# Designs tried in a protein design run: peptides against a protein of PDB entry 4U39. Part 5

Target 1, 302 residues: chain A of PDB entry 4U39
Amino acid sequence: SIKVIGVGGGGNNAVNRMIENEVQGVEYIAVNTDAQALNLSKAEVKMQIGAKLTRGLGAGANPEVGKKAAEESKEQIEEALKGADMVFVTAGMGGGTGTGAAPVIAQIAKDLGALTVGVVTRPFTFEGRKRQLQAAGGISAMKEAVDTLIVIPNDRILEIVDKNTPMLEAFREADNVLRQGVQGISDLIATPGLINLDFADVKTIMSNKGSALMGIGIATGENRAAEAAKKAISSPLLEAAIDGAQGVLMNITGGTNLSLYEVQEAADIVASASDQDVNMIFGSVINENLKDEIVVTVIATG

## One batch from the design tools (peptide; aimed at target 1 S284)

Design b1_p25_2_s3 (made by RFdiffusion4, then SolubleMPNN; its pose is not in this set)
Fold by OpenDDE base, seed 5:
Structure b1_p25_2_s3 (fold): chain B 302 residues (1-302), chain A 25 residues (1-25)
Amino acid sequence: as target 1 above (302 residues)
Amino acid sequence: MKILHFEVRKASQEQLEARAAAAAA
């Protein structure tokens, strides 16, 4: 089974966005120290952590409280994650609960033998230096606790959105990018696509790879596959070029009109931008809601 | 060693027909 665990406010917002976008084939778990915030989760499984420590009042933006809250609730987390083949741990880094609890939860998943993938955001620079420093510490702890850690730099979202984009919409876009990161991988496994990846192939690419970069490209029209692939490999979300990556995971999602030629064209573009010795796996997914759009998600590991 | 795993999952017959129609358009 595949489980997605949203940790703290940002992680729970991302999980809500995944549920709203009908990301299928995954079980959703919402984790928080704030009981009121947790009640707003759309996840089927809701877990309050650190009930003794926090009394449901949240972590007070302190990662150490988030960490201790997850440690207090370890047995409950183990029970909720038991039997998962893969666990996505999603969080907005820089807060109390997400930053502190996500690494603990990731370690629990890994110790249970699940392929453990972190999908986390760095805070926007405007959220302040304190959040940035807390995020850096949490990302470091996540890197040790996961097989693969996808880090989304929120400041790069500001390069994709209009300058007049309200702050609330910038956060919604961060939640959407988290969704795309999880869905881009989960669909390769859980959704019957044009290309079967076995879970062993995904494990080979993602096991003990450390940090990963994600690029996303969306396009329409006659050259949509090539355009989407080019946008993905040049995505502002990529903090570095993919040419040095040891592994690449590619998802090509399109409507019912997605052709094998378009899949091949997009795969060739990504492969050409990658190292000659790169281990690339790719899958294709049909999503009837995309109509004429193609979405290419690239995850570069190593 | 680039392992391009091209295993074509069987698209539903509807998906195959939709693609054939789109490729003929």
Scores: peptide ipSAE 0.019, ipTM 0.430, DockQ to the pose 0.043
OpenDDE base, seeds 1, 2, 3, 4: peptide ipSAE 0.010, 0.016, 0.000, 0.006; ipTM 0.344, 0.464, 0.325, 0.351

Design b1_p25_2_s4 (made by RFdiffusion4, then SolubleMPNN; its pose is not in this set)
Fold by OpenDDE base, seed 2:
Structure b1_p25_2_s4 (fold): chain B 302 residues (1-302), chain A 25 residues (1-25)
Amino acid sequence: as target 1 above (302 residues)
Amino acid sequence: MKILHLDVFKRSAEQAAAAAAAAAA
């Protein structure tokens, strides 16, 4: 089974976005120290952590409170994650709960023998230096606790959005990129396509790989596959080129008109931008909602 | 259900293509 655990405010917003976009084949768990915020979750499983420590009032933007809250609730987290083959831990780094609790939750998932994937954001520079420093510490702790850690640099979202984009929409886009990182992997396992991957293939690429980068490309028209692939490998979300990656996971999602030729064309472009010895796996997903659009998601590991 | 418009990623890709074209020039 695949479980997605949203940790703290940002993680729970991402989980809500996943549920709203009908991401299939996954179980959703919402974790927070703030009981009021947790009540707004759409997840089936809602877990308040650190009830004794925080009394449901949240972590006060302190990662150490988030950490201790997860430690207090370790047994409950273990029970909720038990029997998962794969666990996604999603959080907005820089806050209290997400930054502190996500590494603890990830370690619990890993210790249970699940393939543990972190999908986290770095805060925007405008959120201030304190959040950036807290996020750096949390990301470091996540790297030790996961098999693969996808880090989304929120500042790169500002390169994608219009300069007049309201701050609230920039945060919504961060939640959407977190969604895309989870869905881009989960759909390869859980959603039938033209080329299906098994869990063993994904496990081979993602096990003990450390940090990963994600690129996303979307295109329409006659060359949509090639354009989407080119966009994915040049995505602003990639803090570095995919050149030098030891592993590449590629998702090619299209409508019912997605052809095997388009899948091959997109895969060849990503392969050509990668090292010759790269372990690349790719899958295709059919999403009827995309109609004439192709979405390429690339996750580079190593 | 406002799908955050696929347009946002469309713009990044146009900018990345423009940056790649500018770096190749």
Scores: peptide ipSAE 0.006, ipTM 0.395, DockQ to the pose 0.026
OpenDDE base, seeds 1, 3, 4, 5: peptide ipSAE 0.005, 0.000, 0.000, 0.000; ipTM 0.390, 0.397, 0.406, 0.416

Design b1_p25_3_s1 (made by RFdiffusion4, then SolubleMPNN; its pose is not in this set)
Fold by OpenDDE base, seed 4:
Structure b1_p25_3_s1 (fold): chain B 302 residues (1-302), chain A 25 residues (1-25)
Amino acid sequence: as target 1 above (302 residues)
Amino acid sequence: SADEALKERLSKRVKPVVQVLRKKK
């Protein structure tokens, strides 16, 4: 089974966005120290952590409170994660609950033998230096606790959105990028398709790889596959070129009109931009919600 | 050609996975 755990406010907003987009084949778990915020979750499983420590009033933007809250609730987290083959831990880094609890939850998932993937954001620079420093500590702890850690730099989202985009919409786009990172992997495993990647293929690419980068490309029109692939490998979310990656996971998602030629063209572009010795796997997904759009997601590991 | 070598390399190393996400009506 695949489980997606949203940790704290940002992680739970991302999980709500996944549920709203009907991401299938995954179990959703919402984790928070704030009981009122947790009640707004759309997840089937809702877990309040650190009830004794916080009394449901949240972590007060303190990562040490988030950590201790997850440690207090370790047995409940273990029970909720038991029997998962894969666990996604999603959080916004820089806060109290997400920054402190996500590494503890990830370690519990890894100790249970699940393939553990972190999908986390760095805070925007405008959120201030304190959040950046807290996020750096949380990201360091996540690297030790996961098999693969996808880090999304929120400041790079500002290069993708209009300059006049309201702050609230920039946060919604961060939640959407978190969704795309989880969905780009989960769809390759969880959706019954004509040709499935087995979980063992994904495990080989993602097991003990440490940090990963994600690129996304979206295009329409006659050359949409090539354009989407080119946008993915040149994505502002890629803080480094893809040619240094030891492993590449690619998802090519289109509507019912997606052709095998378009899939091959997109895969050839990503492979040509990658190292010659790269271990590359790709999947293709038909999403009936995509009309004439192709979405290419690239995850570079190593 | 470099393209044929890439296609042959891709065909041997990369299994194309096609999945169909159907809307639950």
Scores: peptide ipSAE 0.026, ipTM 0.480, DockQ to the pose 0.206
OpenDDE base, seeds 1, 2, 3, 5: peptide ipSAE 0.023, 0.011, 0.023, 0.009; ipTM 0.554, 0.389, 0.510, 0.425

Design b1_p25_3_s3 (made by RFdiffusion4, then SolubleMPNN; its pose is not in this set)
Fold by OpenDDE base, seed 5:
Structure b1_p25_3_s3 (fold): chain B 302 residues (1-302), chain A 25 residues (1-25)
Amino acid sequence: as target 1 above (302 residues)
Amino acid sequence: SADEELKARLSKRVKPVVRVLLKKK
């Protein structure tokens, strides 16, 4: 089974966005120290952590409180994650609960033998230096606790949105990018395809790979597949080029008119931008809502 | 199959290539 666990405010917003977009084949778990915020979750499983420590009042933007809250609730987290083959841990780094609890939850998932993938954000620079420093510590702890860690630099979202985009919409886009990172992988596994991936193939690419880079490309028109692939491999969300990547997961999502040629063209572009000996897994997803749009998601590991 | 042909084409450049076709239910 695949489980997605949203940790703290940002993680729970991302989980809500996944549920609203009907991401299939995953179980959703919402975790928070704030009982009021947790009540707003759309997840089927809601877990308040650190009830003794915080009394449901949240972590006060302190990662140490988030950490201790997860430690207090370890047995409950273990039971909620038990029997998962794969666990996505999603959080906004820089807060109290997400930053502190997400690494603890990730370690619990890994210790249970699940393939553990972190999908987390760095805060925007405008959220202040304190959040950036807390996020750096949380990301460091996540690296040790996961098989693969996807870090989304929120400041790079400002390069892909209009300059007049309201701050609230920039946060919603961060939630959407978190969704795309989880869905781009989960769709490859959880959705029965014409060719089933062996979960072993996903494990080969993602197990003990450390930091991963994510790129997203969207295009329309005659060359949409090539353009989307080129945008994905040059995405502002990539903190580095993918030319050294030994493992690549690629998701190509299109409308009902997505051709096998377009899938091949996109895959060839991504493969050509990767290591010569790259282990590449790619999936094609039909989403009737995209019409003429193609979305290419690339996750580079190694 | 079209999938086998695509794998064969991609396998010339990339090892191993795993293709999954997913249709939204």
Scores: peptide ipSAE 0.023, ipTM 0.538, DockQ to the pose 0.665
OpenDDE base, seeds 1, 2, 3, 4: peptide ipSAE 0.018, 0.016, 0.008, 0.010; ipTM 0.436, 0.475, 0.424, 0.440; seeds 1, 2, 3 fail the geometry check

Design b1_p25_6 (made by RFdiffusion4)
Pose (drawn by RFdiffusion4):
Structure b1_p25_6 (pose): chain A 294 residues (1-190, 197-206, 209-302), chain P 25 residues (1-25)
Amino acid sequence: SIKVIGVGGGGNNAVNRMIENEVQGVEYIAVNTDAQALNLSKAEVKMQIGAKLTRGLGAGANPEVGKKAAEESKEQIEEALKGADMVFVTAGMGGGTGTGAAPVIAQIAKDLGALTVGVVTRPFTFEGRKRQLQAAGGISAMKEAVDTLIVIPNDRILEIVDKNTPMLEAFREADNVLRQGVQGISDLIALDFADVKTIMKGSALMGIGIATGENRAAEAAKKAISSPLLEAAIDGAQGVLMNITGGTNLSLYEVQEAADIVASASDQDVNMIFGSVINENLKDEIVVTVIATG
Amino acid sequence: MDYKEYHGTDGSVVKVGKASQILAS
């Protein structure tokens, strides 16, 4: 019983993307102050929060509103979250709802005893000062409210995509990366949560590599461990979760080769949760998701 | 952590433990 909660617009898209990618084994909850944007969520459960406060008009990039909105819907949320063994709280930070409400929701989930993993994006630098400041204040709050907070620096999306990809696609990739963050874990729980719980505090950074071809598992792992999303050296990590995903042609040669690359770059005595998952919708593509905690 | 290995019916494999234990597996 793992629940992925998209909070605000940032999470709304990530949840959509997860659903679009048919990520299995999770119950999705899209939570928004913005009734219009919420009605775009492909989530079966659409929770409008702050209905009294925002009247479906959203938080206006005011985290205080997203928070008060979440606090107003404190009871509706617990109801939706009860029974969750694990709650992914996925949101875009810098906003109002995502920045405000996610900590309230993630804290509720944490109090509910669920393994609360918040997976959020820090706004692109170009989103400006307000977005940066609010997320910083927001990411700070997400850390206090989750067991593990995987923070995806959107600015690093721009290093990854072609220099000329339009902004729309840059935001889109941030959504996918958020999805890639949650799927990277949720695919490994579809197992004693104390295992993953021992891996889940402090902040967490993740990396992703995608590769195709003859030497792809290594190419993917190398890209994953060196990825711009992954800002710090992995040898600094106390715990590392590794997810290898490929087609039905995923060989153990490829799997271990990528595991060896991720392992050698991690501390030798590091705790590790490692999985390889077959995605039939993949052909020659292989995706390594690496999440380091410490 | 102590080494553990799990197998999904779809072919998914999850290993839990030290990296050296996973590499030796």

Design b1_p25_8_s1 (made by RFdiffusion4, then SolubleMPNN; failed a check: too like the target's own chain; its pose is not in this set)
Amino acid sequence: MKLFGFGVGKTAAEAIAKFKESALK

## One batch from the design tools (peptide; aimed at target 1 S284 V285)

Design b1_p26_2 (made by RFdiffusion4)
Pose (drawn by RFdiffusion4):
Structure b1_p26_2 (pose): chain A 294 residues (1-190, 197-206, 209-302), chain P 26 residues (1-26)
Amino acid sequence: SIKVIGVGGGGNNAVNRMIENEVQGVEYIAVNTDAQALNLSKAEVKMQIGAKLTRGLGAGANPEVGKKAAEESKEQIEEALKGADMVFVTAGMGGGTGTGAAPVIAQIAKDLGALTVGVVTRPFTFEGRKRQLQAAGGISAMKEAVDTLIVIPNDRILEIVDKNTPMLEAFREADNVLRQGVQGISDLIALDFADVKTIMKGSALMGIGIATGENRAAEAAKKAISSPLLEAAIDGAQGVLMNITGGTNLSLYEVQEAADIVASASDQDVNMIFGSVINENLKDEIVVTVIATG
Amino acid sequence: MSTKVFFVGKKSEILDKLEELREEEE
């Protein structure tokens, strides 16, 4: 019983993307102050929060509103989250709802005893000061409210995509990366949560590599461990979760080869949750999701 | 989607288990 909660617009897209990618084994909850944007969520559960406060008009990039909105819907949320063994709280930070409500929601989930993993994007630098400041204040609050907070620095999306990909695609990739963050774990729980719990505090950074071809598992792992999303050296990690995903042509040769690359770059005595998952919709593509905690 | 292999533990224990599985597959 793992629930992925998209909070605000940032999470709304990630949840959509997750659903679009047919990520299995999770119950999705899209939570928004913005009734219009919420009605775009492909989530079966659409929770409008702050209905009294925002009248479906959203938080206006005011985290305080997203927070008061979440506090207003404190009871509606717990009801939706009860029974969750694990709650992914996915949101865009810098906004109002994502920045404000996610900590409220993630804290509720944490109090509910669920393994609360918040997976959020820090706004692109170009989103400006307000976005940066609010997320920083927001990411700070997400840390206090989750067991593990995987923070995806959107600015690093721009190092990854072609220098000329339009902004719209840059935001879109941030959504996918958020999806890639949650799927990178949720695919490994579809298992004693104390395992993953022991891996879940402090902040967490993740990396992704995607590769195709003859030497792809290594190419993917190398890209994953060195990825711009992954800002710090993995040897600094106390715990590392590794997810290898490929087509039905995923070989153990490829799997271990990538595991060896991720492992050698991690501390020897590191705790590790490692999985490889077959995605029939993949052909020659392989995706290594690496999440380091410490 | 399906899980091919899954491991939890120390890195060295996981690599040993992967090597064994690799040898069996080969």

Design b1_p26_4 (made by RFdiffusion4)
Pose (drawn by RFdiffusion4):
Structure b1_p26_4 (pose): chain A 294 residues (1-190, 197-206, 209-302), chain P 26 residues (1-26)
Amino acid sequence: SIKVIGVGGGGNNAVNRMIENEVQGVEYIAVNTDAQALNLSKAEVKMQIGAKLTRGLGAGANPEVGKKAAEESKEQIEEALKGADMVFVTAGMGGGTGTGAAPVIAQIAKDLGALTVGVVTRPFTFEGRKRQLQAAGGISAMKEAVDTLIVIPNDRILEIVDKNTPMLEAFREADNVLRQGVQGISDLIALDFADVKTIMKGSALMGIGIATGENRAAEAAKKAISSPLLEAAIDGAQGVLMNITGGTNLSLYEVQEAADIVASASDQDVNMIFGSVINENLKDEIVVTVIATG
Amino acid sequence: LTVKVFYVGKASEILEKLEEAREEEE
């Protein structure tokens, strides 16, 4: 019983993308102050929060509103979250709802005893001061409210995509990366949560590599461990979760080869949750998702 | 989605298990 909660617009897209990618084994909850944007969520459960406060008009990039909105819907949320063994709280930080309500929601989930993993994007630098400041204040709050907070620095999306990909695609990729963050774990729980719980405090950074071809598992792992999303050296990690995903042509040669690359770059005595998942919709593509905690 | 291998533990222990799984496959 793992629930992925998209909070605000940032999470709304990630949840959509997750659903679009047919990520299995999770119950999705899209939570928004913005009734219009919420009605775009492909989530079966659409929770409008702050209905009294925002009248479906959203938080206006005011985290305080997203917060008060979440506090207003404190009871509606717990109801939706009760029974969750694990709650992914996915949101865009810098906003109002994502920045404000996610900590409220993630804290509720944490109090509910669920393994609360918040997976958020820090706004692109170009989103400006307000976005940066609010997320920082917001990411700070997400850390106090989750067991593990995987923070995806959107600015690093721009290092990864072609220098000329339009902004719209840059935001889109941030959504996918958020989806990639949650799927990278949720695919490994579809298992004693104390395992993953022991891997879940402090902040967490993740990396992803995608490759195709003859030497792809290594190419993917190398890209994953060195990825711009992954800002710090993995040897600094106390715990590492590794997810290898490929087509039905995923070989153990490829799997270990990538595991060896991720392992050698991690501390020797590191705790590790490692999985490889077959995605029939993949052909020659292979995706390594690496999440380091410490 | 289907899990191919899944391991929890120390990295060295996981690598040993992957080596064994690889040898079995080969």

Design b1_p26_4_s2 (made by RFdiffusion4, then SolubleMPNN; from b1_p26_4, 13 letters changed)
Fold by OpenDDE base, seed 5:
Structure b1_p26_4_s2 (fold): chain B 302 residues (1-302), chain A 26 residues (1-26)
Amino acid sequence: as target 1 above (302 residues)
Amino acid sequence: MKIKVLLTGKASDIMKKLKEALAKEE
């Protein structure tokens, strides 16, 4: 089974966005220290952590409170994650609950023997230096607790969106990028393909790989597949080129008009931009809502 | 055409498997 656990406000917003986009084949768990915020979750499983410590009032933007809250609730987290083959831990780093609890939850998932993937954001620079420093500590702790960690640099989202994009929309785009990171992987596993992916192949590519980079490309028109693939491998979300990556996960998502030629063209571009000895997992998904759009998601590991 | 293609392997093998998978759906 695949479980997605959203941790704190940012993680829960991402989980809500996943549910709203009907990401299938995953179980959703919302975790928070704030009981009021947790009530707004769309997840079927809602877990308040650190009820004794916080009394449901949240972590007060303190990662140590978030950490202790997860430690207090360890047994509940273990029971919620039990039997998962794969666990996605999603959080906005820089906050109290997400920053502190996500590494603890990730370690619990890993100790249960699940393939543990972190998908987290760095805060925007405008959220202030305190959040950036807290996020750096949380990301460091996540690296030790996960098999693969995807870090989304929110400041790079500002390079993809219009300069006039309201701050609230920039946060919604960060939630959407978190969704795309989780869905880009989960669709490869949970969506039945013509060639079934062995979970062992995913485990080989993602197990103990450390930091991963994610690129996203979206395009329309006649060359949409090639353009989307090129945008993905040159995405502002990539902190480095994918040419040194030992593993690549590629998802191409298109409408009902997605052609086999487009799929091949996109896959060839990504493979050609990767190491010659790259282990690539490739999947193609049809989403009827995309109409004429193609979305290419590339996750580079190693 | 629900092109649910999942391909795994080395880049060279993926492209070969992809071509083979695509040729079976035509």
Scores: peptide ipSAE 0.263, ipTM 0.831, DockQ to the pose 0.614
OpenDDE base, seeds 1, 2, 3, 4: peptide ipSAE 0.059, 0.301, 0.090, 0.105; ipTM 0.697, 0.854, 0.716, 0.670; seed 2 fails the geometry check

Design b1_p26_5_s4 (made by RFdiffusion4, then SolubleMPNN; its pose is not in this set)
Fold by OpenDDE base, seed 3:
Structure b1_p26_5_s4 (fold): chain B 302 residues (1-302), chain A 26 residues (1-26)
Amino acid sequence: as target 1 above (302 residues)
Amino acid sequence: MKRAIGVGKTAQQAIDKWKADFEKKF
């Protein structure tokens, strides 16, 4: 089974976006120290951590409280994650709960033998130096606790949104990018097909790979597949080119009108930007909710 | 939803396998 665990405010917002976008074949778990915020989760499984420590009042932006809250609730986390083949741990780094608890939860998932993938954000620079420093510590701890860590630099989201985008919309876009990172992988595994992806192949590309980068491209109209692929490989979210990656996961998602030619053209563009000996998982997904839109997601590992 | 998948040690191998899966489904 695949489980997605949202940790703290940002992680839970991302999980809500996944549920709203009908991400298929995954179980959702919401984790928070704030009981009121947790109640707003759309996840089927809601877990309050550190109830004794925090009394449901949250972590007070302190990562050490988030860490201790996850440690207090270790057995409950283990029970909720038990039997997962893959666990996505999603969080916004820089806060108390997400920064402190996400590494602990990731380690629990890994110790249970799940392929553990972190999908996390760095805070915007405007959130201040304290959040950046807390996020750096949390990301370092996540790197040791996961098989693959996708880090989304929120400041790069400002390059793909309008300059007049309200701060609240920039946070919503960060939640959406977290959704796209999880969905880009989960759809390759969980979407029904005649040939199922061997979980051993996923493990080969994602186990013990350390940091990963994600590019996203979206396009419509004529040449939409090629445009989406070009946007994905040149995405501002990619802090480096994909040509040095040992592994690539590529997802092309389109509507019912997605053609063989469009998918091949997009794949050839990503292949040309990749190493010749790259271990690749390539998939196409039909999403009936997509009309004229094509979404290309590229995840580079290693 | 429908999915087609290719896996390879090279991008070309992944694409070729994907194409073979796609042609069986679509």
Scores: peptide ipSAE 0.532, ipTM 0.920, DockQ to the pose 0.913
OpenDDE base, seeds 1, 2, 4, 5: peptide ipSAE 0.500, 0.494, 0.483, 0.454; ipTM 0.912, 0.911, 0.910, 0.902

Design b1_p26_6_s2 (made by RFdiffusion4, then SolubleMPNN; its pose is not in this set)
Fold by OpenDDE base, seed 3:
Structure b1_p26_6_s2 (fold): chain B 302 residues (1-302), chain A 26 residues (1-26)
Amino acid sequence: as target 1 above (302 residues)
Amino acid sequence: MIFAFGVGKTAEEAIAKAKEFFEKKN
């Protein structure tokens, strides 16, 4: 089974966005120290952590409180994760709960033998230096606790959105990018298809790979597949080029009109931008909610 | 709905497997 754990406010917002977009084949768990915020989760499983420590009042933007809250609730986390083959741990780094609890939850998942993937955001620079420093510490702790860590640099989202984009919309876009990162992988594994990806192949690409880079490209029109692929490999979300990556996961999502030619064209572009000896997994997904759009998600590991 | 997958140790192998799948389905 695949479990997605949203940790803290940003992680829970991302999980809500996943549920709203009908991401299939995954179980959702919302984890928070704030009981009021947790009640707003759409997840089937809602877990308040650190109830004794925080009394449901949240972590006060302190990562050490988030960490101790997860440690207090270790047995509950273990029970909720039991039997998972794969665990996604999603969080907005820089806060209290997400930054402190996500590494602890990830370690619990890994210790249970699940393939553990972190999908986390760095805070925007405008959120201030304190959040950036807290995020850096949390990301470092996540890197040790996961098999693969996807870090989304929120400041790069500002390069994709209009300059007049309200701050609240920039946060919604960060939640959407978290969704796309999880969905891009989970759709390859969990979506009922004619060919199930061998979970062993996913493990080969994602196990003990450390940091991964994610690129997303969206396009419409006659050359939409090629344009989406080019946008994905040149995505502002990529902190580096995908050249030299040892593993690539590619998701090509389109509407019912997605052609084999378009899938091939997009895959060839990503392959040509990757190392010659790259371990590549690609999948194509039909999403009926996509009209003329193609979405290419690339995750580079190694 | 999953349309096709390709898995390979190389990008070429992954693409080839996906093509083979599409050819078998048509």
Scores: peptide ipSAE 0.204, ipTM 0.775, DockQ to the pose 0.841
OpenDDE base, seeds 1, 2, 4, 5: peptide ipSAE 0.168, 0.159, 0.027, 0.189; ipTM 0.752, 0.755, 0.585, 0.767; seed 5 fails the geometry check

